# Designs tried in a protein design run: peptides against a protein of PDB entry 6NYY. Part 18

Target 1, 212 residues: chain A of PDB entry 6NYY
Amino acid sequence: KHFEQAIERVIGGLEKKTQVLQPEEKKTVAYHEAGHAVAGWYLEHADPLLKVSIIPRGKGLGYAQYLPKEQYLYTKEQLLDRMCMTLGGRVSEEIFFGRITTGAQDDLRKVTQSAYAQIVQFGMNEKVGQISFDLPRQGDMVLEKPYSEATARLIDDEVRILINDAYKRTVALLTEKKADVEKVALLLLEKEVLDKNDMVELLGPRPFAEKS
Target 2, 212 residues: chain A of PDB entry 6NYY as posed
Amino acid sequence: KHFEQAIERVIGGLEKKTQVLQPEEKKTVAYHQAGHAVAGWYLEHADPLLKVSIIPRGKGLGYAQYLPKEQYLYTKEQLLDRMCMTLGGRVSEEIFFGRITTGAQDDLRKVTQSAYAQIVQFGMNEKVGQISFDLPRQGDMVLEKPYSEATARLIDDEVRILINDAYKRTVALLTEKKADVEKVALLLLEKEVLDKNDMVELLGPRPFAEKS

## One batch from the design tools (peptide; aimed at target 1 D47)

Design b2_p14_3_s1 (made by RFdiffusion4, then SolubleMPNN; from b2_p14_3, 9 letters changed)
Fold by OpenDDE base, seed 2:
Structure b2_p14_3_s1 (fold): chain B 212 residues (1-212), chain A 14 residues (1-14)
Amino acid sequence: as target 1 above (212 residues)
Amino acid sequence: TAADEQLEELLERH
């Protein structure tokens, strides 16, 4: 209670100094965040949503808080559902507005990084095989790749396939749940912040048992 | 503060 209120005061005090979004931008953010929230709600291996907000913070125009699982090992299926949740904002924008914005830049970066890691670090792709290479960090000299240009092209192709499969899965899900995305987006435009209880009131209980 | 950084790490900015 006191810690949450202190966090809300510090964060809400920083929020009041932040960018005033135009009404159309605020609407875009609401549907974007609703896309993430609804995707996470209906994906088994997504982390449970605790809070979603369309109040700008720092460089983010919206944010969500999840209850992370203390998990060190991830399956391919878990990583796919996380990719789908991360694509939820972009997919929602496409479904509702028929256009995409720059708002998904960080999401696309995360999805791209996850896809490359799955293929070249975790050996999760059958065509590329059981390989593991370190990805260059931001600012590291691109050392010579320990594989051929043919392998590089194969990796790039399989990354695109994986991302496109996650995208299509997210489109299918959020199209099925389109009315739920709209309910969440409209309530976000009214309240600016939703918690887990607001989501339960709108959507019903999350269909997946929270592993306590 | 370290607490603010930990809380920011728990916040996925979208």
Scores: peptide ipSAE 0.147, ipTM 0.697, DockQ to the pose 0.075
OpenDDE base, seeds 1, 3, 4, 5: peptide ipSAE 0.112, 0.138, 0.091, 0.135; ipTM 0.681, 0.688, 0.664, 0.691; seed 1 fails the geometry check

Design b2_p14_3_s2 (made by RFdiffusion4, then SolubleMPNN; from b2_p14_3, 7 letters changed)
Fold by OpenDDE base, seed 2:
Structure b2_p14_3_s2 (fold): chain B 212 residues (1-212), chain A 14 residues (1-14)
Amino acid sequence: as target 1 above (212 residues)
Amino acid sequence: SAAEEQFEKLLEEH
C-alpha cells in the first residue's frame, strides 16, 4: 500500500500532464503501446507486463512497467524475444496504419544496440565468430576499430539480418494476434492505463508461467 | 531513493 502509493506519486509526478496529444496521435500511441504489450504477452522470454499507459512520460508518449527477472545471463533466444517486444510498437503501427512514425526511434536504438552487442560483444553470430569488442559509448571518440573494414561490413550486414529477423518474427506474431492488439489499443484509448488484470480479462492468462 | 531507482528500472518509456 504505502509503496504502491509512493510509486504512483513518483509516476504521477513524472507524467507530463501538459502534453495534449491530438486524437490521432493518441490513437497512434495506443496502438503502439498495444503492440509492445501484446508482443510481450505472447513471447516466452519477454518480461511480464505489470502496467501499460498512453499518458506521456519523460521522452515517451507512453510507457510500460514490467516485472523483470533477476537475470544476469541471457541466451540468444531471450535476447531475440526482447528485440521482438521492443519492435512491437513499430510493427503495430505498420499493421494498423500502413505507415511508420518517429515514435519508435528509441525502440530502434535499443534494438540496434542489442543486435550489435550480440554480434560484437557476446560472439553470438557464427559468421562474425567468437569476438568481443567494446562498443563506442555515446560521446566517445570512435577509436580505430580493432578489426578490418571487411569485418566491419560483415558486422553491419549481420546486424541488419538479425534486426530484420526479429522484425519479421514480430510482424508474424502481431498479425496472428491482430484482434488482441486492437482490443488492447481500444481499451487504452478508454482507460489510458491498463494493468495486468485488464490484460488477463482481455486476452486470458499469459500463456507462460511466471517464475515466482 | 533506492526504491525510486529500482522502480525506474522497471519502467520503459516508449
Scores: peptide ipSAE 0.193, ipTM 0.728, DockQ to the pose 0.076
OpenDDE base, seeds 1, 3, 4, 5: peptide ipSAE 0.155, 0.188, 0.164, 0.188; ipTM 0.699, 0.725, 0.711, 0.724

Design b2_p14_3_s3 (made by RFdiffusion4, then SolubleMPNN; from b2_p14_3, 8 letters changed)
Fold by OpenDDE base, seed 3:
Structure b2_p14_3_s3 (fold): chain B 212 residues (1-212), chain A 14 residues (1-14)
Amino acid sequence: as target 1 above (212 residues)
Amino acid sequence: SAADEQLEKFLEEH
């Protein structure tokens, strides 16, 4: 209890008891966080869910906490599943509400960053090739891009393709698991906080063996 | 992370 509360304070900040979400906003957040949670549950290379909450903390309206793997090397497949998990909130909102909110802005930023890193830093795109550009150091204005305008356009196109592929994969997954997303969202609206055990009770055991 | 911050700057300048 005390240790969990300490971790919660470090990760989420103090619960701002004063930020009462409107019922509609709370519903949106519940489905958003449920989308992340369910995507992470059914994606092999996603980090295991530890906790999901719709209690506003700090600047966040909700959050999902995952057990990060101490991993320094990521495969393309792992990065894709992480992108899909990150898109899970946005995709859930689309599936359930047919609208997109601003709540996914940080998620889209993270996905965009990951996509660019895969293409321009990690050389993970066949069309762009095995390129690695050093990210500009803090304070170095990239006055000159180390690549042509044609290459820049190609990078932008391939980033969009990668994000769209991750998005489509997430849509397919959460559409298949739509009932599970709803179960999680409804329970979030009731309990405001779910842990791994709540998820196991709702969805059954995670279909991937926990790496011991 | 420092890498995230660098990437964010890269993307803002891109």
Scores: peptide ipSAE 0.028, ipTM 0.625, DockQ to the pose 0.098
OpenDDE base, seeds 1, 2, 4, 5: peptide ipSAE 0.015, 0.015, 0.026, 0.011; ipTM 0.558, 0.574, 0.610, 0.559

Design b2_p14_3_s4 (made by RFdiffusion4, then SolubleMPNN; from b2_p14_3, 10 letters changed)
Fold by OpenDDE base, seed 5:
Structure b2_p14_3_s4 (fold): chain B 212 residues (1-212), chain A 14 residues (1-14)
Amino acid sequence: as target 1 above (212 residues)
Amino acid sequence: SASEKQLEELLEKH
């Protein structure tokens, strides 16, 4: 309670209305954020949603706050659900508007990084196998890859497959939950900020037992 | 502040 209130106060105080969104942009953001929120709600291994907002903060047009699990080890299933939640914004835009925006750039970057890490750092792909290589950091001249060009092509193909599978899973989920995405989006447009209780009122209790 | 950075790290900006 006190820690959450302190976080809310700090979060609320950082609401720099730095950017005035046009009504159509605000609508796009609401559906984008609703996509993330609903995906996270119905994905078992997603972190519990605490807050979702369409009030711009810094470079973000919307944001969500989750309760992070203190875990150092992630399963493949956990990473997949996190990828799906991250794709939820883009998928919502596609479902509701039939168009994609630049708003998902950071999401796509995050998903891409996760997919590569799963395949080349964590050995989570059967075709690529039990390999672990350091991913090139932004700005590192990748002079020599520690693997063949054939392996590079295989990695690129399997990354694409993994991302596409996560995307399809997210499309299936948010299509099934389309009415829930719309409820959340409409309430976001009204309130600008939703908490966990608003989500429970709209969607019912999260179907996964919160480990109290 | 260190608290603002930690809070930004806890916020997924979408």
Scores: peptide ipSAE 0.082, ipTM 0.641, DockQ to the pose 0.073
OpenDDE base, seeds 1, 2, 3, 4: peptide ipSAE 0.031, 0.035, 0.037, 0.041; ipTM 0.576, 0.579, 0.589, 0.595

Design b2_p14_4 (made by RFdiffusion4)
Pose (drawn by RFdiffusion4):
Structure b2_p14_4 (pose): chain A 212 residues (1-212), chain P 14 residues (1-14)
Amino acid sequence: as target 2 above (212 residues)
Amino acid sequence: SSLPDFSSAKMAPP
């Protein structure tokens, strides 16, 4: 047990128990984190889940703990299911509320960087072609693009097509599974954390083979 | 590669 609190502390950050939220904020954060939980539960190539919390941990209001699959060859489908898991947070607080918050900012930086990487860096697109470029990092102040402007216009169009296909795939997921999202978040308001076991108590066994 | 880390997810405060 003392080891599992260390794995979480290094990955997650400091866990603020006293930084309380308003009752209308905890209701939002729970619906946000249930989106990450349920979409990560029903997708095939998404990571196996360890723990979902609504307690503030570091630069965040909620926290999700995943077990990333050690694999060296990501396919096209294995990267869409990681995107459809990340976008699941904004989708769940949009189905239930209608209002969208600024809490999905870091969820959208991961989607954007995982879309440029498919198109620009890997060869995962048809319109841009099988062309690889050295994509700048965050600490790399980009001087000039290694390609034209009409190509940059071609890239940012395809990123919009890619994320809005990931968005629509997740809206079609958390409406079919709308009642299961509400089951998860109502326990998150009661019990501020959910292990894997009490998600099996809610949702039954996960319908995919998972190696632990 | 420039793939982000998917080991965790957080909700950003306002």

Design b2_p14_4_s1 (made by RFdiffusion4, then SolubleMPNN; from b2_p14_4, 5 letters changed)
Fold by OpenDDE base, seed 4:
Structure b2_p14_4_s1 (fold): chain B 212 residues (1-212), chain A 14 residues (1-14)
Amino acid sequence: as target 1 above (212 residues)
Amino acid sequence: SNLPDFSYSTIAPP
């Protein structure tokens, strides 16, 4: 417990108990985090969920903690499931509230970065082909792209397609599991923090063998 | 032992 709390503090920052969210905002956060949790639960290649919380920490209003797999090589399918899990919060907001918030900004950044990396670094897109470019780092004035404007447009289009495909997959999953998302969200509103055992009690055992 | 990651957060706008 003390070690876990220390890790949470180092990685997640200090709990900001002074940030009092309005009840409606807290509800939004609960359903957002429930979306991540449930998506991760039912996606084979998602990282195992350890904890989900709606207690604000650092810059986060809520968070899901997971155990990353010890792997150096990622498949396209694994990256897709990770994208879907990352989109779970945004998708949950859309399904339950019919509106989207700014809360998914970091998630969308991660999804965007992953999509671009898959297409322009990992060569995982058939239309763009087996290419690998360095992505502009934050602050690098990309003066000259090593590809044409037509290729730039193609990359942008294929990034959108990939993200939209991940989004649609997540919508389908969380729509199917809508009752589970609601159960998790409601329990989050009650307990503020859920662990893996709470998730097992709510949803049953995760349908995928945890690679130890 | 891989340290747990905090990757999924509802973020307040800056």
Scores: peptide ipSAE 0.239, ipTM 0.820, DockQ to the pose 0.325
OpenDDE base, seeds 1, 2, 3, 5: peptide ipSAE 0.210, 0.182, 0.146, 0.137; ipTM 0.815, 0.756, 0.777, 0.782; seed 1 fails the geometry check

Design b2_p14_4_s2 (made by RFdiffusion4, then SolubleMPNN; from b2_p14_4, 6 letters changed)
Fold by OpenDDE base, seed 4:
Structure b2_p14_4_s2 (fold): chain B 212 residues (1-212), chain A 14 residues (1-14)
Amino acid sequence: as target 1 above (212 residues)
Amino acid sequence: SNLPDFSYSTISPP
């Protein structure tokens, strides 16, 4: 409990009890977080859900927390499933509301960063090839890219393709599991916070063995 | 690691 609270403080900051969301915004947050939760639940290489909350905190309107595996090496498949899980909120908004919000900004930032890292640092794209370049860090002077403008365009195109593939995979998954997303969202609107046990009660056991 | 932290997802206001 203390460890979870400490992590929650790091992730979410202090609860802002004064932030009263409008009912429609709260609904959007619930479905967004439900999308993350369900995507993580049904993706083999995603980290298991620990907690999901729609209580506004210093850093956000809601959050999903996962239990990361201690690992140093990541496969392409693992990174894809993590991207899909991260896109789960945006995809849920699209499926249920037919519109998107600014709420996915941090998720999209993470997905974008991961996609670029996969292509230009980890050599995980066949078209770009087995290359590894340092990505400019925030605040680094735009160092001349060690590759041509044509290569830059190729990288940008392949990043977009990778993200779109992850998005499509997430759309397919959450469309298949649409009823589960709705169940989670509705329960979030009632309880505001769900844990792994709530998810098991609602959806059944996670279909993937938790590698302890 | 140049990977983002996937241990959590947040909805942030703009």
Scores: peptide ipSAE 0.358, ipTM 0.889, DockQ to the pose 0.827
OpenDDE base, seeds 1, 2, 3, 5: peptide ipSAE 0.182, 0.354, 0.353, 0.116; ipTM 0.768, 0.890, 0.891, 0.788

Design b2_p14_4_s3 (made by RFdiffusion4, then SolubleMPNN; from b2_p14_4, 4 letters changed)
Fold by OpenDDE base, seed 3:
Structure b2_p14_4_s3 (fold): chain B 212 residues (1-212), chain A 14 residues (1-14)
Amino acid sequence: as target 1 above (212 residues)
Amino acid sequence: SNLPDFSSSRIAPP
């Protein structure tokens, strides 16, 4: 309990009991977080959900927490599934509301960063090839790109393709699991906080063996 | 790490 509360404070900040979301915004948050939760549940290489909350806190309107694996090496498949999980909120909004919100900004930042890293740092794209460049840090002088403008365009195109592929994969998954997303969203609106046990009760056991 | 933190997601106001 104390440890969980400490983690919650680090991730979400203090509960803002005074911040009353309008019912429609609270619904959007619930479906967004349900999208993350369900995507993570059914993606083999995604980290398992620990907790999801729609209680407004100092840092956000809602959050999802995953059990991080202590790993130093990541596969292309792992990175893709993490991207899909991260897109789950945006995709859920699109599927259920036919509109998107600003709520996915941090998610899209992470997805974008991951996609560029995969292509220009990890050499994980066939068209760009086995290359590795340092990504400019925020505030580093734009050092001359170690590649041509043609290569820059290719990188940008392949980043868009990778993100779009992850997005399409997530759309397919959450469309297939649409009823599960709705169940999770409705339960979130009722309980405001769900844990792994709630997810098991609602959806059944996660279809992937937990690597202990 | 050059990878973002995927251990959590947050919906924040703009």
Scores: peptide ipSAE 0.336, ipTM 0.896, DockQ to the pose 0.759
OpenDDE base, seeds 1, 2, 4, 5: peptide ipSAE 0.105, 0.327, 0.329, 0.100; ipTM 0.783, 0.895, 0.894, 0.782

Design b2_p14_4_s4 (made by RFdiffusion4, then SolubleMPNN; from b2_p14_4, 5 letters changed)
Fold by OpenDDE base, seed 3:
Structure b2_p14_4_s4 (fold): chain B 212 residues (1-212), chain A 14 residues (1-14)
Amino acid sequence: as target 1 above (212 residues)
Amino acid sequence: SNLPDFSSSTISPP
């Protein structure tokens, strides 16, 4: 209990007992978080879900927490599944509401950063090729790019393609698992917090063996 | 690491 509370405080901050979300916003948060949870559940290379919450806290309206593996090398497939999991909230909103909200801002930032890193740092794109450039850090004066404007356009195009592919993959997955997303969302609206055991009860065991 | 932290996601107000 104390350890879980400590983690929750680090991730979300203090519970805002006085913050009452409107029912429609709470519903949006529940389906958004359910999208993350279900995507992570059914993607092989996604990290296992530890906890998902729609209790408003100092840092957010809801959150999902995963157990990352101590990993030093990432495959292209692993990075794709992580992108898909990260897009799960936005995709769930689209599938269930036919509208998107500002709630995915942090998710899209992460997806964008990951996509650029894959293409320009890790050489994971065939069209751009086996190249590696340092990405400008926040606040670094973007001095002269070590590549042409044509290469810049190619990078931008391939980033969009990669993100769109991840998005489409996530749409396909969560459309297939739409009933599971709804089950998780409805249970979130009831319990406000779910753990791995709740997910097993709802969805069955995760179809991927926990690599110890 | 130049990769973002995927260990958590948070919905925040704008």
Scores: peptide ipSAE 0.303, ipTM 0.882, DockQ to the pose 0.782
OpenDDE base, seeds 1, 2, 4, 5: peptide ipSAE 0.208, 0.290, 0.294, 0.291; ipTM 0.797, 0.879, 0.877, 0.880

Design b2_p14_5 (made by RFdiffusion4)
Pose (drawn by RFdiffusion4):
Structure b2_p14_5 (pose): chain A 212 residues (1-212), chain P 14 residues (1-14)
Amino acid sequence: as target 2 above (212 residues)
Amino acid sequence: SEAYEYLYELFSQS
């Protein structure tokens, strides 16, 4: 047990128990984290989940703890299910509320950087073609693009097609499973954390083979 | 290889 609190502390950050939220904020953060939990539960190639919390941890209001699959060959479908898990947060607080918050900002930086990487760096697109470019990092102040402007216009169009196909795939997921999202977040308001076991108590066994 | 490691780290930062 003392080891599992260390794995979480290194990955997650400091865990602020006293930084309380308003009752209308905890209702939002629970619906946001349940989106991550349920979409990560029903998708096939998404990571197996360890723990979902609504307690503020580091630069965040909620926290999700995943077990990333050690694999060296991501396919096209295995990257869409990691995008559809991340976008699941904004989708759940949009189905239930209608208002969208600024809390999905770090969820959208991961989706954006995992779309440029498929199109520009890998060869996962038809319109751009099988062309690889050295994509700048965050600490790399980009001087000039290694391709034209009409190509940059072609790339940013395809990123919009890619994320809005990941968005619609997740809206079609958390409406079919709308009641299961509400089951998860109402326990998150009661018990501020959920292990894997009490998610099996809610949702039954996960319907995919998972190696632990 | 480095791009795969980068994506692995990016998704681990949940």

Design b2_p14_5_s1 (made by RFdiffusion4, then SolubleMPNN; from b2_p14_5, 8 letters changed)
Fold by OpenDDE base, seed 5:
Structure b2_p14_5_s1 (fold): chain B 212 residues (1-212), chain A 14 residues (1-14)
Amino acid sequence: as target 1 above (212 residues)
Amino acid sequence: MDAIKELHELFSSR
């Protein structure tokens, strides 16, 4: 307990006990976090969930903690499942509330960055081909693209396709698991923090072998 | 004790 709390403080910052969420905002956060948690639970290549919280910490209104595998190499399938997990919050909001919020901005940024990296850095797109370019950092005036305008358009199109495919996959998953998302969200609203054991009690054991 | 290596922050105000 103390060690986990110490790690949480280091990673998530201090609990903003002073940040009082309105009930509707807290509900939105709960379903958003539940979307991430459930997506991660049922995606084979997602990292195992350790904890999910709707207690604001640092700059976040909620967070999920995962046990990442120590790996230097990622497959396309792993990156896709990671994208789907990242989209889980937005998708949950859409499924349950029929609306989108600004809360997913960082998730969308991560997904966008991952999609571009897959296509233009890792050569993971057949149409674009085996190319690898450095992505412009925020603030770099990219004066010259190392590829043609036609290639630029192709990249943009394929990025959109990849993100949309990940989104559709996430929608399908969380629609299938809608009742599970609801269970997690409701329990989050009650307990504010769930661990792996809570998830096992709610959903059963994770269907994928946890590599110890 | 597996070190928590990744935190997914949601609704983070930049």
Scores: peptide ipSAE 0.021, ipTM 0.595, DockQ to the pose 0.087
OpenDDE base, seeds 1, 2, 3, 4: peptide ipSAE 0.020, 0.018, 0.008, 0.020; ipTM 0.604, 0.597, 0.521, 0.605; seed 2 fails the geometry check

Design b2_p14_5_s2 (made by RFdiffusion4, then SolubleMPNN; from b2_p14_5, 7 letters changed)
Fold by OpenDDE base, seed 4:
Structure b2_p14_5_s2 (fold): chain B 212 residues (1-212), chain A 14 residues (1-14)
Amino acid sequence: as target 1 above (212 residues)
Amino acid sequence: SEAIKALQELFRSR
């Protein structure tokens, strides 16, 4: 309990008990978080879900918490599933509301950073090739890119392709599991917080063995 | 690597 609360504080920040969401916003958050939760449930290389909450914390309106594995090496397939899980909120909003909100900004940032890292740091793109460049950190003087403008355009194009592939995969998954997303979202609106056991009760056992 | 650590940070919260 104390350890979980400490992790919650580190990941989510302090509860903003004073932040009252409008009912429509709360509904949007519930479906957003349900999208993350369900995507993570049915993606093999996603981390096991620990908790989903629509109680605002820190900078977020809701969150899904996962048990991170001590992993030092990632495959493209693993990174793709992580991207899909991260897109789960945005995709859920699109499927259920036919609109997108600003709520996915941090998710899109993470997906973008992951995609660039895969292509320009890990050499995981065939067209760009076996290259590795440091990504500029926020506040670093944009030193001249160590590659041509043509390479920059290629990188940008391949990043978009990778993100779009992850997006399409997530759309396919959450469309297939649409009823499960709705079940989770509705239960979130009732309980505000779900744990792994709630998810097992709703969806059945996670179809992938928890890698210890 | 620093890059892997950065990726790990991306995966901690959704």
Scores: peptide ipSAE 0.155, ipTM 0.841, DockQ to the pose 0.761
OpenDDE base, seeds 1, 2, 3, 5: peptide ipSAE 0.102, 0.077, 0.104, 0.121; ipTM 0.822, 0.805, 0.820, 0.827; seeds 1, 2, 5 fail the geometry check

Design b2_p14_5_s3 (made by RFdiffusion4, then SolubleMPNN; from b2_p14_5, 8 letters changed)
Fold by OpenDDE base, seed 4:
Structure b2_p14_5_s3 (fold): chain B 212 residues (1-212), chain A 14 residues (1-14)
Amino acid sequence: as target 1 above (212 residues)
Amino acid sequence: MAAIEELHELFRSR
């Protein structure tokens, strides 16, 4: 208990107990976080869920805590499943509300960054090829791209394809598991915090062995 | 070794 709270404080910051979400916002957050949680549950290469919360902390309105694998090398398949998990919140909002919110902005940024990194840093795209360029850091004057405008367009197109593929995969998954997303969301609205055991009770055991 | 728990802030209000 004390150790978990200490980790939560270090990683998540102080609970903003003063941030009162409107009921509709709280509902949106619950379904958003449920989307992440369920996507992570049913994706083989997603990190194991430890905790999901709709209690606002720091700059977040909700969060999921995962046990990261001590992994230095990631496969393309692992990166795809991580992208799908990251899209789970946005996709859940679309499935349940037919609208998108600004809440997924950070998720979309992460997905975009991952997609670019896969294509231009890790050489994981067959059309672009085995190239590796440093991504401009935020604030670096991108003076000259190390590639032609034609290559830039190709990169942009392949990034969109990769993100769209991850999105479609997530839509398919969460549509199949729609009832599970709703169960998690409803329980989040009741308990505000769920752990791994709550998820097992709701969904059954995670279908993938946790790589210890 | 304490598993480094990574908190994913999945819903950030800017």
Scores: peptide ipSAE 0.020, ipTM 0.601, DockQ to the pose 0.092
OpenDDE base, seeds 1, 2, 3, 5: peptide ipSAE 0.020, 0.013, 0.018, 0.019; ipTM 0.594, 0.570, 0.589, 0.588; seed 5 fails the geometry check

Design b2_p14_5_s4 (made by RFdiffusion4, then SolubleMPNN; from b2_p14_5, 7 letters changed)
Fold by OpenDDE base, seed 2:
Order: sequence, then C-alpha cells, then structure tokens
Structure b2_p14_5_s4 (fold): chain B 212 residues (1-212), chain A 14 residues (1-14)
Amino acid sequence: as target 1 above (212 residues)
Amino acid sequence: MEAIEELQRLFSSR
C-alpha cells in the first residue's frame, strides 16, 4: 500500500482530493481513460496496463499506469502502437461525445514529439531519409535548422501523415472495441480505479502474451 | 504550441 502510493505520487502527483470534478467532466475522463486502457489492451506493442484511475492527481484528471518494459531499442511498429495508445483517450472522446476537450493536450504533445523523433532523429521515414537531428528542447534557442525550408516542410508533412495514420488506426480499433470502451468507462465511473484484474474480469485476458 | 493547435484542427475536421 505505501509503496503503491509512493509510485502513484511519483507518476501522478499528490491526490488533490479537493478537486471535485463535475459529473460530466468525470464522465469525460472515464471515457478518455477507458480509451487509453482499451487501446493498450488490444495493441500488441503497447505496454500492459497496471492501473487506470479517474481520481484527479496533480494536474491530471485521470491516469493510466503501464508496466514499462526496460527497453532501449524501439521498432517503428512499437512506436506506432504507443502513439495509438496515447491517442486512445482523444479517440474515445470523439467516438462517444463527438467533441474535443483540452484533456488530450498532453497526449497530442507526446504523439507529436514521438512523430518528429521518428522522422528527424531515428530516420524512420523513407521520404525524409536517414537524417538525425536533435530536436530543440523546451526553452532552448531554436538553433538554425540544419536543413532547408523545403526539408522542413517535408518533415512537417510526413509528421502529419504519421500522426494521421496512428489516429486512423486508433479510430478503427476503438470503433471495433466500442463496447469494451463503454464497459471500462462505466466500471471506472463506479470504482474510480481499475487494476489489471478488473480488466481481465471485464474484457478477458489480454490477447498478447506478456513478455516475461 | 502551434503544432498541437494544428493537430487539434486536423482531429476536429474528422
């Protein structure tokens, strides 16, 4: 219990028990987190879900905890599934509510960063080619781009394509699994916190063997 | 910020 709380504090910050979400906001968060959870459940290269919560912590309205793999090398396929999982919240909101909320801003940032990294750091795009440039850190002076404006436009276009492909993949998945997203969201609204066992009871075992 | 806003626009158009 104390150890789990310590991990939760590190990942999510202190429980702000004082943030009372309105019922509609809580519903939105439940479906958002359910989208992440279900996407992670049915994507092969997504990290296994450990816990999902709609209890506000720190600046977050909800969170999902995954078992991180100690992995130093990622394939393009793994990065795509991670992007899809990260988009799962936004896609769930779109499917169920037909609206965009600010709750997905951090997810979109992460997806954007991943897409740029794949293209300009890892050389994972055929059109851009095998280039590797450091992305500016938050607060770093935008150093002169080591490539032409034409290349910059190409990079931006290919980033958009990659993100759109991940988005479409996520939409297809969560549309197929819409009933599962609903089940998870409803159970989250009831229990506020779900673990892996709750997910197994609700959805059955994860289709992909945990790489032990 | 601009990239996020653009992505939001792209996703809103769907």
Scores: peptide ipSAE 0.016, ipTM 0.601, DockQ to the pose 0.043
OpenDDE base, seeds 1, 3, 4, 5: peptide ipSAE 0.015, 0.014, 0.015, 0.014; ipTM 0.567, 0.588, 0.601, 0.598; seeds 1, 4, 5 fail the geometry check

